# Peptides against a protein of PDB entry 8YVU: the designs that were tried, part 67

Target 1, 39 residues: chain A of PDB entry 8YVU
Amino acid sequence: PQLCYILDAILFLYGIVLTLLYCRLKIQVRKAAITSYEK
Target 2, 160 residues: chain B of PDB entry 8YVU
Amino acid sequence: TWLTVLKKEQEFLGVTQILTAMICLCFGTVVCSVLDISHIEGDIFSSFKAGYPFWGAIFFSISGMLSIISERRNATYLVRGSLGANTASSIAGGTGITILIINLKKSLAYIHIHSCQKFFETKCFMASFSTEIVVMMLFLTILGLGSAVSLTICGAGEEL

## One batch from the design tools (peptide; made by RFdiffusion4, then SolubleMPNN)

Design b2_p14_2_s4 (from b2_p14_2, 12 letters changed)
Fold by OpenDDE base, seed 4:
Structure b2_p14_2_s4 (fold): chain B 39 residues (1-39), chain C 160 residues (1-160), chain D 39 residues (1-39), chain A 14 residues (1-14)
Amino acid sequence: as target 1 above (39 residues)
Amino acid sequence: as target 2 above (160 residues)
Amino acid sequence: as target 1 above (39 residues)
Amino acid sequence: LLLLSFELLLLLLS
């Protein structure tokens, strides 16, 4: 049971980090697409 | 184009806020329906007694709705309104997180004090259930706060 | 305790989905960068 | 669920 709560915390943190990384990556893709279109 | 991207992000964040609010409200109502919090001794459900699921859900819902409306209508006054609502929602979210952390600490303290080795004891079961619900609500609140802050930053950027 | 396990399952599934999306997005960024370099 | 919703929304935005 205690391990379950720890796992929840780790998974939650992982989800947040992945979400942030995904957002950053998405922004990069958009920037790259814009740069490619301007060339 | 950058503003368009931000607008799409705002709508997404707004929907996320509404969804978060709805989930919080659902959890609050379920807990209130299943458990008679008024008869539970102790501060295990302090966040629920404070009505956090209700007012927090309302604030997040309003913020999300305003963000969506602001994006959809593309009006400057709506952007300011959305910024204000998002700021208010961010404050509410922060307050909610604080309340939930306090509740979590109390619940954890209760579990430690009573040495809840027997899960089937009513008090220990309630404390455990409360802790689980509070943790879930805390996660939802953090997500809601993140979305509200993001919307606030986006709105502030549009005003500049 | 049971709720914790349910939450773990949901968070785990979410983490997997996010990871897949992140990988796909990363591939897109790489493709966009290559295309931009060739132009 | 919130994270799933966020991811779903990200999918819709992509």
Scores: peptide ipSAE 0.534, ipTM 0.811, DockQ to the pose 0.042; fails the geometry check
Fold by OpenDDE base, seed 2:
Structure b2_p14_2_s4 (fold): chain B 39 residues (1-39), chain C 160 residues (1-160), chain D 39 residues (1-39), chain A 14 residues (1-14)
Amino acid sequence: as target 1 above (39 residues)
Amino acid sequence: as target 2 above (160 residues)
Amino acid sequence: as target 1 above (39 residues)
Amino acid sequence: LLLLSFELLLLLLS
């Protein structure tokens, strides 16, 4: 049971980090698309 | 550009595979150090008795290393070697999953037979611990298999 | 205890999905960058 | 990403 909770914590942290990275990447895609449209 | 992307992905997958292998080895060594599996009655640790954490980790490590070396040297012979290693690693991963599922079933059956309502009983604790470790190893094995398959597909694409 | 294992499964699945989405998004960013450069 | 992966690997090995 303790290992399960530790694993949950690690997976949760991993999920948060990935979500943040995904959001940043999505913003980059949008910026790149806008730049391509202006040219 | 596409090849560069694929190469970067291959290296990442290789590193992931090595990491998975290292984690499996760590779990194996920890379990072996904490518990003398040879003296434990029953088949709760059948996957460990089969040596899966060891040989599986070795296969994944070799596959990952070969993938990294193949990508760095960009030699045809290394690409073929990496493809072969990734294929072997994929087979090993599949076998590992099978062993882990069998172990999980045995562990679950053990818990059911002994009516492990009281977690603090030594046998029930060991069974629960084994189940948790097996589940963790199963997840790692699935990740390793996914990486190996991905590397195999990438390698096959390069040969093509 | 059972809830912990269920949570582990959900978090694991979420991690896989996020990883796939991140990879797809990264490919899109690269495609957008290439298109902007040609342009 | 490779550097980050290596860093993570080093952190796990440490």
Scores: peptide ipSAE 0.504, ipTM 0.799, DockQ to the pose 0.059
Fold by OpenDDE base, seed 3:
Structure b2_p14_2_s4 (fold): chain B 39 residues (1-39), chain C 160 residues (1-160), chain D 39 residues (1-39), chain A 14 residues (1-14)
Amino acid sequence: as target 1 above (39 residues)
Amino acid sequence: as target 2 above (160 residues)
Amino acid sequence: as target 1 above (39 residues)
Amino acid sequence: LLLLSFELLLLLLS
């Protein structure tokens, strides 16, 4: 049971980090799309 | 740039806040329907006794709805209203987290005092169940607070 | 204890889905960068 | 992209 809570904390942190990275990557894709549209 | 990104995600954050509120309300309703909290001895369900799932869900729902309406309607008065609601929701979320942490400490103390080696004992089962529900509610409250704070920052940025 | 395992399963699934989406988005960014370099 | 994020959120909630 203690291992389950530790795993939850690690997975939660991983989810937050991945969400932030996904948002950054999403912004990069949008910027690239805008730049390609202006060309 | 960060403010622009947050503005584009306001609707998503508002929907997330409403969904979080609904989940909290559902958990509160389920716990109230399955367990008679008033008859449970101790402070294991202190967060439920305080009615946090109910008022917290209401605050988050109102904040989320106002944020969505404020985003859809380009009106200055709605932006101010949304900012106020999000600020209130952020305060409510912070209070909720505090209550949940206190409840978690009490639940852990209860488990430690009773040396819950036998999980099938009614008291130990209730304490473990309470701890699990409180942890889940804590995660949901953190998500709701994050959305409310993000929406508050967006609203503050629009007023500047 | 059972709820902890359910939460772990949900968080794990979420992490996998986010990883797949991140990989897809990364591939899109790379394709966009290659296309912009060829122009 | 917002729709995809909503779908992802719905997938998390489902």
Scores: peptide ipSAE 0.502, ipTM 0.797, DockQ to the pose 0.058; fails the geometry check
Fold by OpenDDE base, seed 5:
Structure b2_p14_2_s4 (fold): chain B 39 residues (1-39), chain C 160 residues (1-160), chain D 39 residues (1-39), chain A 14 residues (1-14)
Amino acid sequence: as target 1 above (39 residues)
Amino acid sequence: as target 2 above (160 residues)
Amino acid sequence: as target 1 above (39 residues)
Amino acid sequence: LLLLSFELLLLLLS
């Protein structure tokens, strides 16, 4: 039972980190698309 | 282009805050409807007695709505209002986290004191259920605080 | 205890979906970079 | 897509 809560915390942290990385990557893709459109 | 990206991020964070607030309200409503908190030992549901799901949800909802409106209208007064609301929501979120942590500690202490080996005892079940709900609310509050802080930083960066 | 396992399952599924989306986005960034290099 | 992913996350957390 305690292991379940620890797993929840780890998965939650992982989800936050992945969300931040996904946001950064999405911004990079959009910037790259805009740069390619201006060329 | 940079402004459009920032706008989408702010709208996303605002929507996240509103959704988090709605989930907190739903959980609060479900707990209040299923459990008569007034007849249960008061220390287990201290966060609910404080009305955190209600006022926390209101603060996050207002902050999110103001952030979305501020970004859509691009008015200086709305930007300041959104920044103020996000700051207030961040403070409220921090206070809520503190209350939830205290409640969690009390609930865990209760479980340990009663040596709940039998999960089928009504008191142990209620304590466990309360702990689970408090943990879920804590996670939601952390998400809301993170979004509010992010919006505050973005708003402060636009004013500089 | 049951809610903890449900939360774990949801967070795990979310993590998998985000990982897949991140991989797709990373591939798109790489394709955009290659296309910009060929121009 | 990011908004939808977060909405899905929040719906899953609910």
Scores: peptide ipSAE 0.528, ipTM 0.812, DockQ to the pose 0.085; fails the geometry check

Design b2_p14_3_s1 (from b2_p14_3, 9 letters changed)
Fold by OpenDDE base, seed 4:
Structure b2_p14_3_s1 (fold): chain B 39 residues (1-39), chain C 160 residues (1-160), chain D 39 residues (1-39), chain A 14 residues (1-14)
Amino acid sequence: as target 1 above (39 residues)
Amino acid sequence: as target 2 above (160 residues)
Amino acid sequence: as target 1 above (39 residues)
Amino acid sequence: PFLLLLELLKKYLS
């Protein structure tokens, strides 16, 4: 049971990091699309 | 298009493979240091007895390193070497998954047969611990196999 | 303990899906950057 | 190899 909770913590942290990276990348895509539309 | 995507993510896949290998080695060493598997009755640690965390980690590490080197140097001979290593790692990963599934089935069967209601009993604790470790190793091996297969497809696409 | 294993499976699947989505988004950003450079 | 891995991780995260 303790190992399961440790795995959950690692996977949860990994999910948070991926979500943050995805959000940053999504913002970059939006900025690139806006810049392309203005040209 | 898919091949282009895999080529762009080749370094990331290689890093992921190496990381997976390192985690597998860490788990293997921890289990070997904490538990004396040789004195444990049953097949609950069959994957560890077979030495999968060690040889599997070695194969994944070699494959990942070769993939990274191949991408960095962008040489034809390295691409072929990486393809061979990734193919071997993919086969090793598939074998490892099979071993882990068999171990998981045996561990689960043991838990069901003994009706492990008392977690603090030595046998039930070991079986539960084995099941947890095997599940973790299975997830890691699936990730490693996915990366190795992706790198193999990428390398095969470059050879064609 | 069973709930913990189910949570592990869900988090693992979530991690895989997020990784795939991140890769797709990264490709879109690169395509947008190339298109912007050609204009 | 560990330092190489860390460098690659930093490159990917940047």
Scores: peptide ipSAE 0.476, ipTM 0.796, DockQ to the pose 0.026
Fold by OpenDDE base, seed 1:
Structure b2_p14_3_s1 (fold): chain B 39 residues (1-39), chain C 160 residues (1-160), chain D 39 residues (1-39), chain A 14 residues (1-14)
Amino acid sequence: as target 1 above (39 residues)
Amino acid sequence: as target 2 above (160 residues)
Amino acid sequence: as target 1 above (39 residues)
Amino acid sequence: PFLLLLELLKKYLS
């Protein structure tokens, strides 16, 4: 059971990091799309 | 294209594969050091008895290393070697998943048969512990397999 | 302990999905960048 | 993601 909780913590942290990266990337895509639309 | 993306992330996938392999190896080593699996009754640690954490980790590690080296040096022979290693690692990963699933089923069956409600019983504790470790290893193996398959696809694309 | 395992499975699945989405977004960003460069 | 992994590896190997 303790190992399960450790794994949960790692996976949770990983999920948070990926979510942040995803958000950043999504923002970049949006910025690129806006720039392309203006041209 | 997907191939282009995989090519650009090849090194990352390789490193991830190596890391996964190392973690699996570490877990295997720790379990073998702490527990005398050979004297444990039943097939609770069948995956460990089969030595999967060790040989699987070796295969994944070699595959990842070759992939990284291949990407860095950009040599044709290394690309082919990496492709072969990744293919082998993918097969090993699939086999490992199968072994782990079988082990998981056996462990769960053991828990159900003995009605292991009390964690303090040695056999039940070992079965529960085995189940937890097997689940963790299963996750790691799936990650490793994913990376190996991705690298294999990337390598195959480079050969075309 | 059972809940922990369920959480692990959910988090693992979430991680895989996010990874795939991240890869897709990264491809889109690259495609957009290439298109912008050609114009 | 690669840089992140490298940084993590450096952190653990240091």
Scores: peptide ipSAE 0.473, ipTM 0.795, DockQ to the pose 0.038
Fold by OpenDDE base, seed 2:
Structure b2_p14_3_s1 (fold): chain B 39 residues (1-39), chain C 160 residues (1-160), chain D 39 residues (1-39), chain A 14 residues (1-14)
Amino acid sequence: as target 1 above (39 residues)
Amino acid sequence: as target 2 above (160 residues)
Amino acid sequence: as target 1 above (39 residues)
Amino acid sequence: PFLLLLELLKKYLS
């Protein structure tokens, strides 16, 4: 019951953090690709 | 290609394995400290009685540490040792999953037998708590097994 | 109650998928960086 | 070993 909701909260937070990191990494990949193309 | 990916993530997998092991150990310790499992009627905590959180955590920790050390030192003897440890951890993880499934079945059966419609009953509460903890441990064990298997495949690829 | 467990399963699966995607993206970033350095 | 783990985590989070 309560433990389930706590676990949900932790997993949700983990998912958000991973999503943010993924977005940042994706931006880095795009930036690197653009820089490589301009060379 | 897949082997290359696993090799690059070997350190991460090792860290994940250690973390999983630590979490399992923490859960085991907390449950043992809060609940007197020996005095609980039935086999609701069979996985804990079997000591899975402890020995499983030890195996995963050793495997993860060896994997990290092997990756850092890049020594042949360490690679072989890591492969062996990861294989053992994979077997332990599989066994752990089996034990947890059995425990889950027993807990669910207990809930069904006692018709636990009222959550505030002590026995029903304990059964529900057990099921929740077992489910959490099952997820952690699956993660640990996945990491151990991945490391095993990576190590096997390095030996070939 | 049952919904909580279902949510846990979904969030867990989501976490695994995100982890895999993050790893793949990280590899791509590294590959792009190496390619850029060789140019 | 714990310090090593922390360093690894820091490396991956950075």
Scores: peptide ipSAE 0.465, ipTM 0.790, DockQ to the pose 0.025; fails the geometry check
Fold by OpenDDE base, seed 3:
Structure b2_p14_3_s1 (fold): chain B 39 residues (1-39), chain C 160 residues (1-160), chain D 39 residues (1-39), chain A 14 residues (1-14)
Amino acid sequence: as target 1 above (39 residues)
Amino acid sequence: as target 2 above (160 residues)
Amino acid sequence: as target 1 above (39 residues)
Amino acid sequence: PFLLLLELLKKYLS
């Protein structure tokens, strides 16, 4: 049971980090698409 | 800029806020339907007794809906309304976190006082269940607060 | 304890989905970068 | 509103 709560915390933190990285990557893709469209 | 990123994700943040609100409301209704909290002795379910899942869900839902509408219509008057709603939701989220932390402390204290070695005892089971539900609600509230604050920053940036 | 395990399962699934989406976006960024380099 | 939410979620996931 204690390990379960620790795992929850780790997974939650991992989810937040992945969400941030996903947002950054999505912005990069959009910027790249705009740059390619302007060319 | 970071502000531009937040503006692009405003719709997603609004959806996340509404979803969080709905989940909170569902948990609140399920707990109220399964357990008669009013007849449970102690402050194990203080957050539920205070009605946090209900009013918190309402605030988050309104904030999320206003944010989505504001983004879609791009009207200046809606931006101000969304900013106000998001600010109110942020305050509500902060209050909710405080209430949940207090409830968590009381639940943990209850478990320690009764030396819950026998998990099958009704009181210990209820205290453990309350702790688990409070933790889940705390995570949801943190997510909702994060979305509300992000939307507030976006709205403030648009007004400047 | 059972709720903790359910939450772990949900968070784990969420993490997997985000990882897959991140990989897809990373591939898209790489493809966009290659296309921009060829132009 | 729920359908709208689902559409937005689908748009974000696409």
Scores: peptide ipSAE 0.467, ipTM 0.785, DockQ to the pose 0.025; fails the geometry check

Design b2_p14_3_s2 (from b2_p14_3, 8 letters changed)
Fold by OpenDDE base, seed 5:
Structure b2_p14_3_s2 (fold): chain B 39 residues (1-39), chain C 160 residues (1-160), chain D 39 residues (1-39), chain A 14 residues (1-14)
Amino acid sequence: as target 1 above (39 residues)
Amino acid sequence: as target 2 above (160 residues)
Amino acid sequence: as target 1 above (39 residues)
Amino acid sequence: PLLLLFQLLLEKLS
């Protein structure tokens, strides 16, 4: 049972990191789309 | 900027592979230190008996390291080497997942047969502990495989 | 303990989905970068 | 950058 909680913590942290990276990438895509629309 | 972002992502994936490998090695070492697998009846620790935590971790570590080095040096030979290593690591990861699934099935069957209501019994405790470790290793292996596949796709894209 | 395993499964699935989405987004960013380079 | 990432990972793990 304790190992399960450790795994949850690791997966949760991984999910947070991926979410942050995804958000950053999404912002970059939006910026690129705006730049392409202005040319 | 895009190349830099891609480089950072590949490095992150490589680090993730290395970390996963290290965790697998640590768990394998702890299990081997705490439990004498050879004296445990059944195939509850079949994945450990096969040495998966060791060779799997090595493959993932090598793949991650090569990917990082290849990305840093931007040499064609390193890119090919990294691609090969990542492919090998992906295959190893797939094999490891298969072994872990088989081990998990055996562990679950063991728990079911013995009707483990009391975790205080040594056999039930060992089976439960094995199941938990195998599940953790399975998740780590899947994460490692995902990173290896991602790196392989990135490397293949650079060669094309 | 059962709740922990359920949480692990959910987090694992979430991680896989995020990884796939991240890969797709990365491919889109690459395509956008190539298009911007050709202009 | 890799060392920094590794340090950040270690800090998160600690």
Scores: peptide ipSAE 0.487, ipTM 0.808, DockQ to the pose 0.041
Fold by OpenDDE base, seed 2:
Structure b2_p14_3_s2 (fold): chain B 39 residues (1-39), chain C 160 residues (1-160), chain D 39 residues (1-39), chain A 14 residues (1-14)
Amino acid sequence: as target 1 above (39 residues)
Amino acid sequence: as target 2 above (160 residues)
Amino acid sequence: as target 1 above (39 residues)
Amino acid sequence: PLLLLFQLLLEKLS
């Protein structure tokens, strides 16, 4: 049971980090699209 | 630019594969050191008895190393070697998943038969621990297989 | 204990999905950058 | 970016 909780914590942290990175990438895509439209 | 990005991704996948292999090996060694699997009654640790953590880790490590070397040297022979190693690792991963599923079924059956409501009993604790380790190994094996397949596809794309 | 395993499965699936989405988004960013450079 | 992610993961694991 303790190992399960440790794994949950690691996976949860991984998910949070990936979500943040995904959001940053999405913002970059939007900025790139706007720049391309202005050209 | 695309090739550079693909190379970086391949290196990352290779490193991930090596890390997965190392983690599997570490788990295998820890389990073998802490638990005398040979003296445990039943087939709760059938995956460990089959030596999967060891040979699987070796295959994944070799595949990852070859992938990294192939990306660094950019030689045709290394690319082919990496592709072969990744294919072998993918097969090994699939076999490992099968073994782990069988082990998981046996462990669950053991828990069910002994009605392990009290996890403080030695046998129930061991079965539960085995199940947890098998699940972790299964996840790692799936990750390793995913990386190996990805590297195989990338390598095949470079040869075409 | 059962809840822990279910949580592990959900988090694992979430991690896989996020990884795939991240890869797709990264490809989109690259395509957008190339298109912007060609203009 | 993946290397940075890997480095961040290594830093967290260390």
Scores: peptide ipSAE 0.482, ipTM 0.789, DockQ to the pose 0.039
Fold by OpenDDE base, seed 3:
Structure b2_p14_3_s2 (fold): chain B 39 residues (1-39), chain C 160 residues (1-160), chain D 39 residues (1-39), chain A 14 residues (1-14)
Amino acid sequence: as target 1 above (39 residues)
Amino acid sequence: as target 2 above (160 residues)
Amino acid sequence: as target 1 above (39 residues)
Amino acid sequence: PLLLLFQLLLEKLS
């Protein structure tokens, strides 16, 4: 049971970090698309 | 740029908030249906006794609905209403987190005091079950608060 | 304990889906960067 | 795109 809670915490943190990274990457893709459209 | 991103995600955040509210309401209903909380001695279910799943779900649902309506209609008067609702939901979420933390501490203290070595004892089982539900509710409340705060920031950015 | 395992399963699935989406997005960014470099 | 992600998550959860 303690391992389950630890795993939950790790997975939760991983999910938050991945969400932030995904948002940053998505913004980069959008910026690249806008730059390509202006060219 | 961050405000623009939040504006584009406003509808998604609103839907997430409504979903979180619905899940909280479902959990509250299930707990009330399965367990006679009024007959349980102690403060193990203090968050449920306070009715947090119910009023919290209502606040988050109203905030989410207002946010979605405000985004869809794109009216200035709705933006203010949504901002007010999101602010109220953020306060409610913060209060809910506080109540859940207190409940979690009481549940953990109960487990410690009774030295719950025998998991099959009714009191220990109820305390463990309460702790698990409180943790889940805390997770959902954090998600709801995050969405409400994000929507509040987005609304405040639109007013400026 | 059973609820913890259910939450673990949901978070694990969410993490896998996000990782796959992140990989796809990263590949798209790389393809966009290569295309912009060729122009 | 987040809406698409949400839809995909909902489809996987259905």
Scores: peptide ipSAE 0.477, ipTM 0.779, DockQ to the pose 0.037; fails the geometry check
Fold by OpenDDE base, seed 4:
Structure b2_p14_3_s2 (fold): chain B 39 residues (1-39), chain C 160 residues (1-160), chain D 39 residues (1-39), chain A 14 residues (1-14)
Amino acid sequence: as target 1 above (39 residues)
Amino acid sequence: as target 2 above (160 residues)
Amino acid sequence: as target 1 above (39 residues)
Amino acid sequence: PLLLLFQLLLEKLS
């Protein structure tokens, strides 16, 4: 049970990091799209 | 297009593969240090008895290192070497997954047969621990195989 | 114990999906950057 | 972002 909880913690942290990266990338895509529209 | 994307992420995949290998090695070492697998009856630790965490980690580490070196130096001979290593690592990963699945089935069967309601019983505790470790190793092996296959595809694309 | 393993499976699947989405988004950013460079 | 993560991982592994 302790190992399972440790794995859950690692996977949870990984998920949070990926979510943050995805959000940053999505913001970049939006900024690029806005810049392209203004041109 | 997909090949180009994978090529740009080749170093990252290689690092991920090395990390996966290191984690597998660490788990193998911890299990060997904490538990005397040789004295455990049954096939609940068949993957560990086969030495998979060790040789699998070595193969993944070598594959990842070669991939990183190949990408950094951008030499044709390194690309071929990386392709070969990644192919070998992919085969090793597939074999490892098979072994882990078999071990997982045996562990689950053991838990089912003994109706492990009492977690603190030695046999049930060991079976549960084995199952947890095998699941972790299976996830890591899948990640490693994914990276190795991706690197293999990248290398094959560079040879064409 | 079983619930913990189920949680692990869900988190693992989530991680895979996020990785795929991140890759797709990265491709989109690259395409947008190429289009911006050609203008 | 992946490059930064890659660099961080390389620094940790090195």
Scores: peptide ipSAE 0.469, ipTM 0.797, DockQ to the pose 0.031

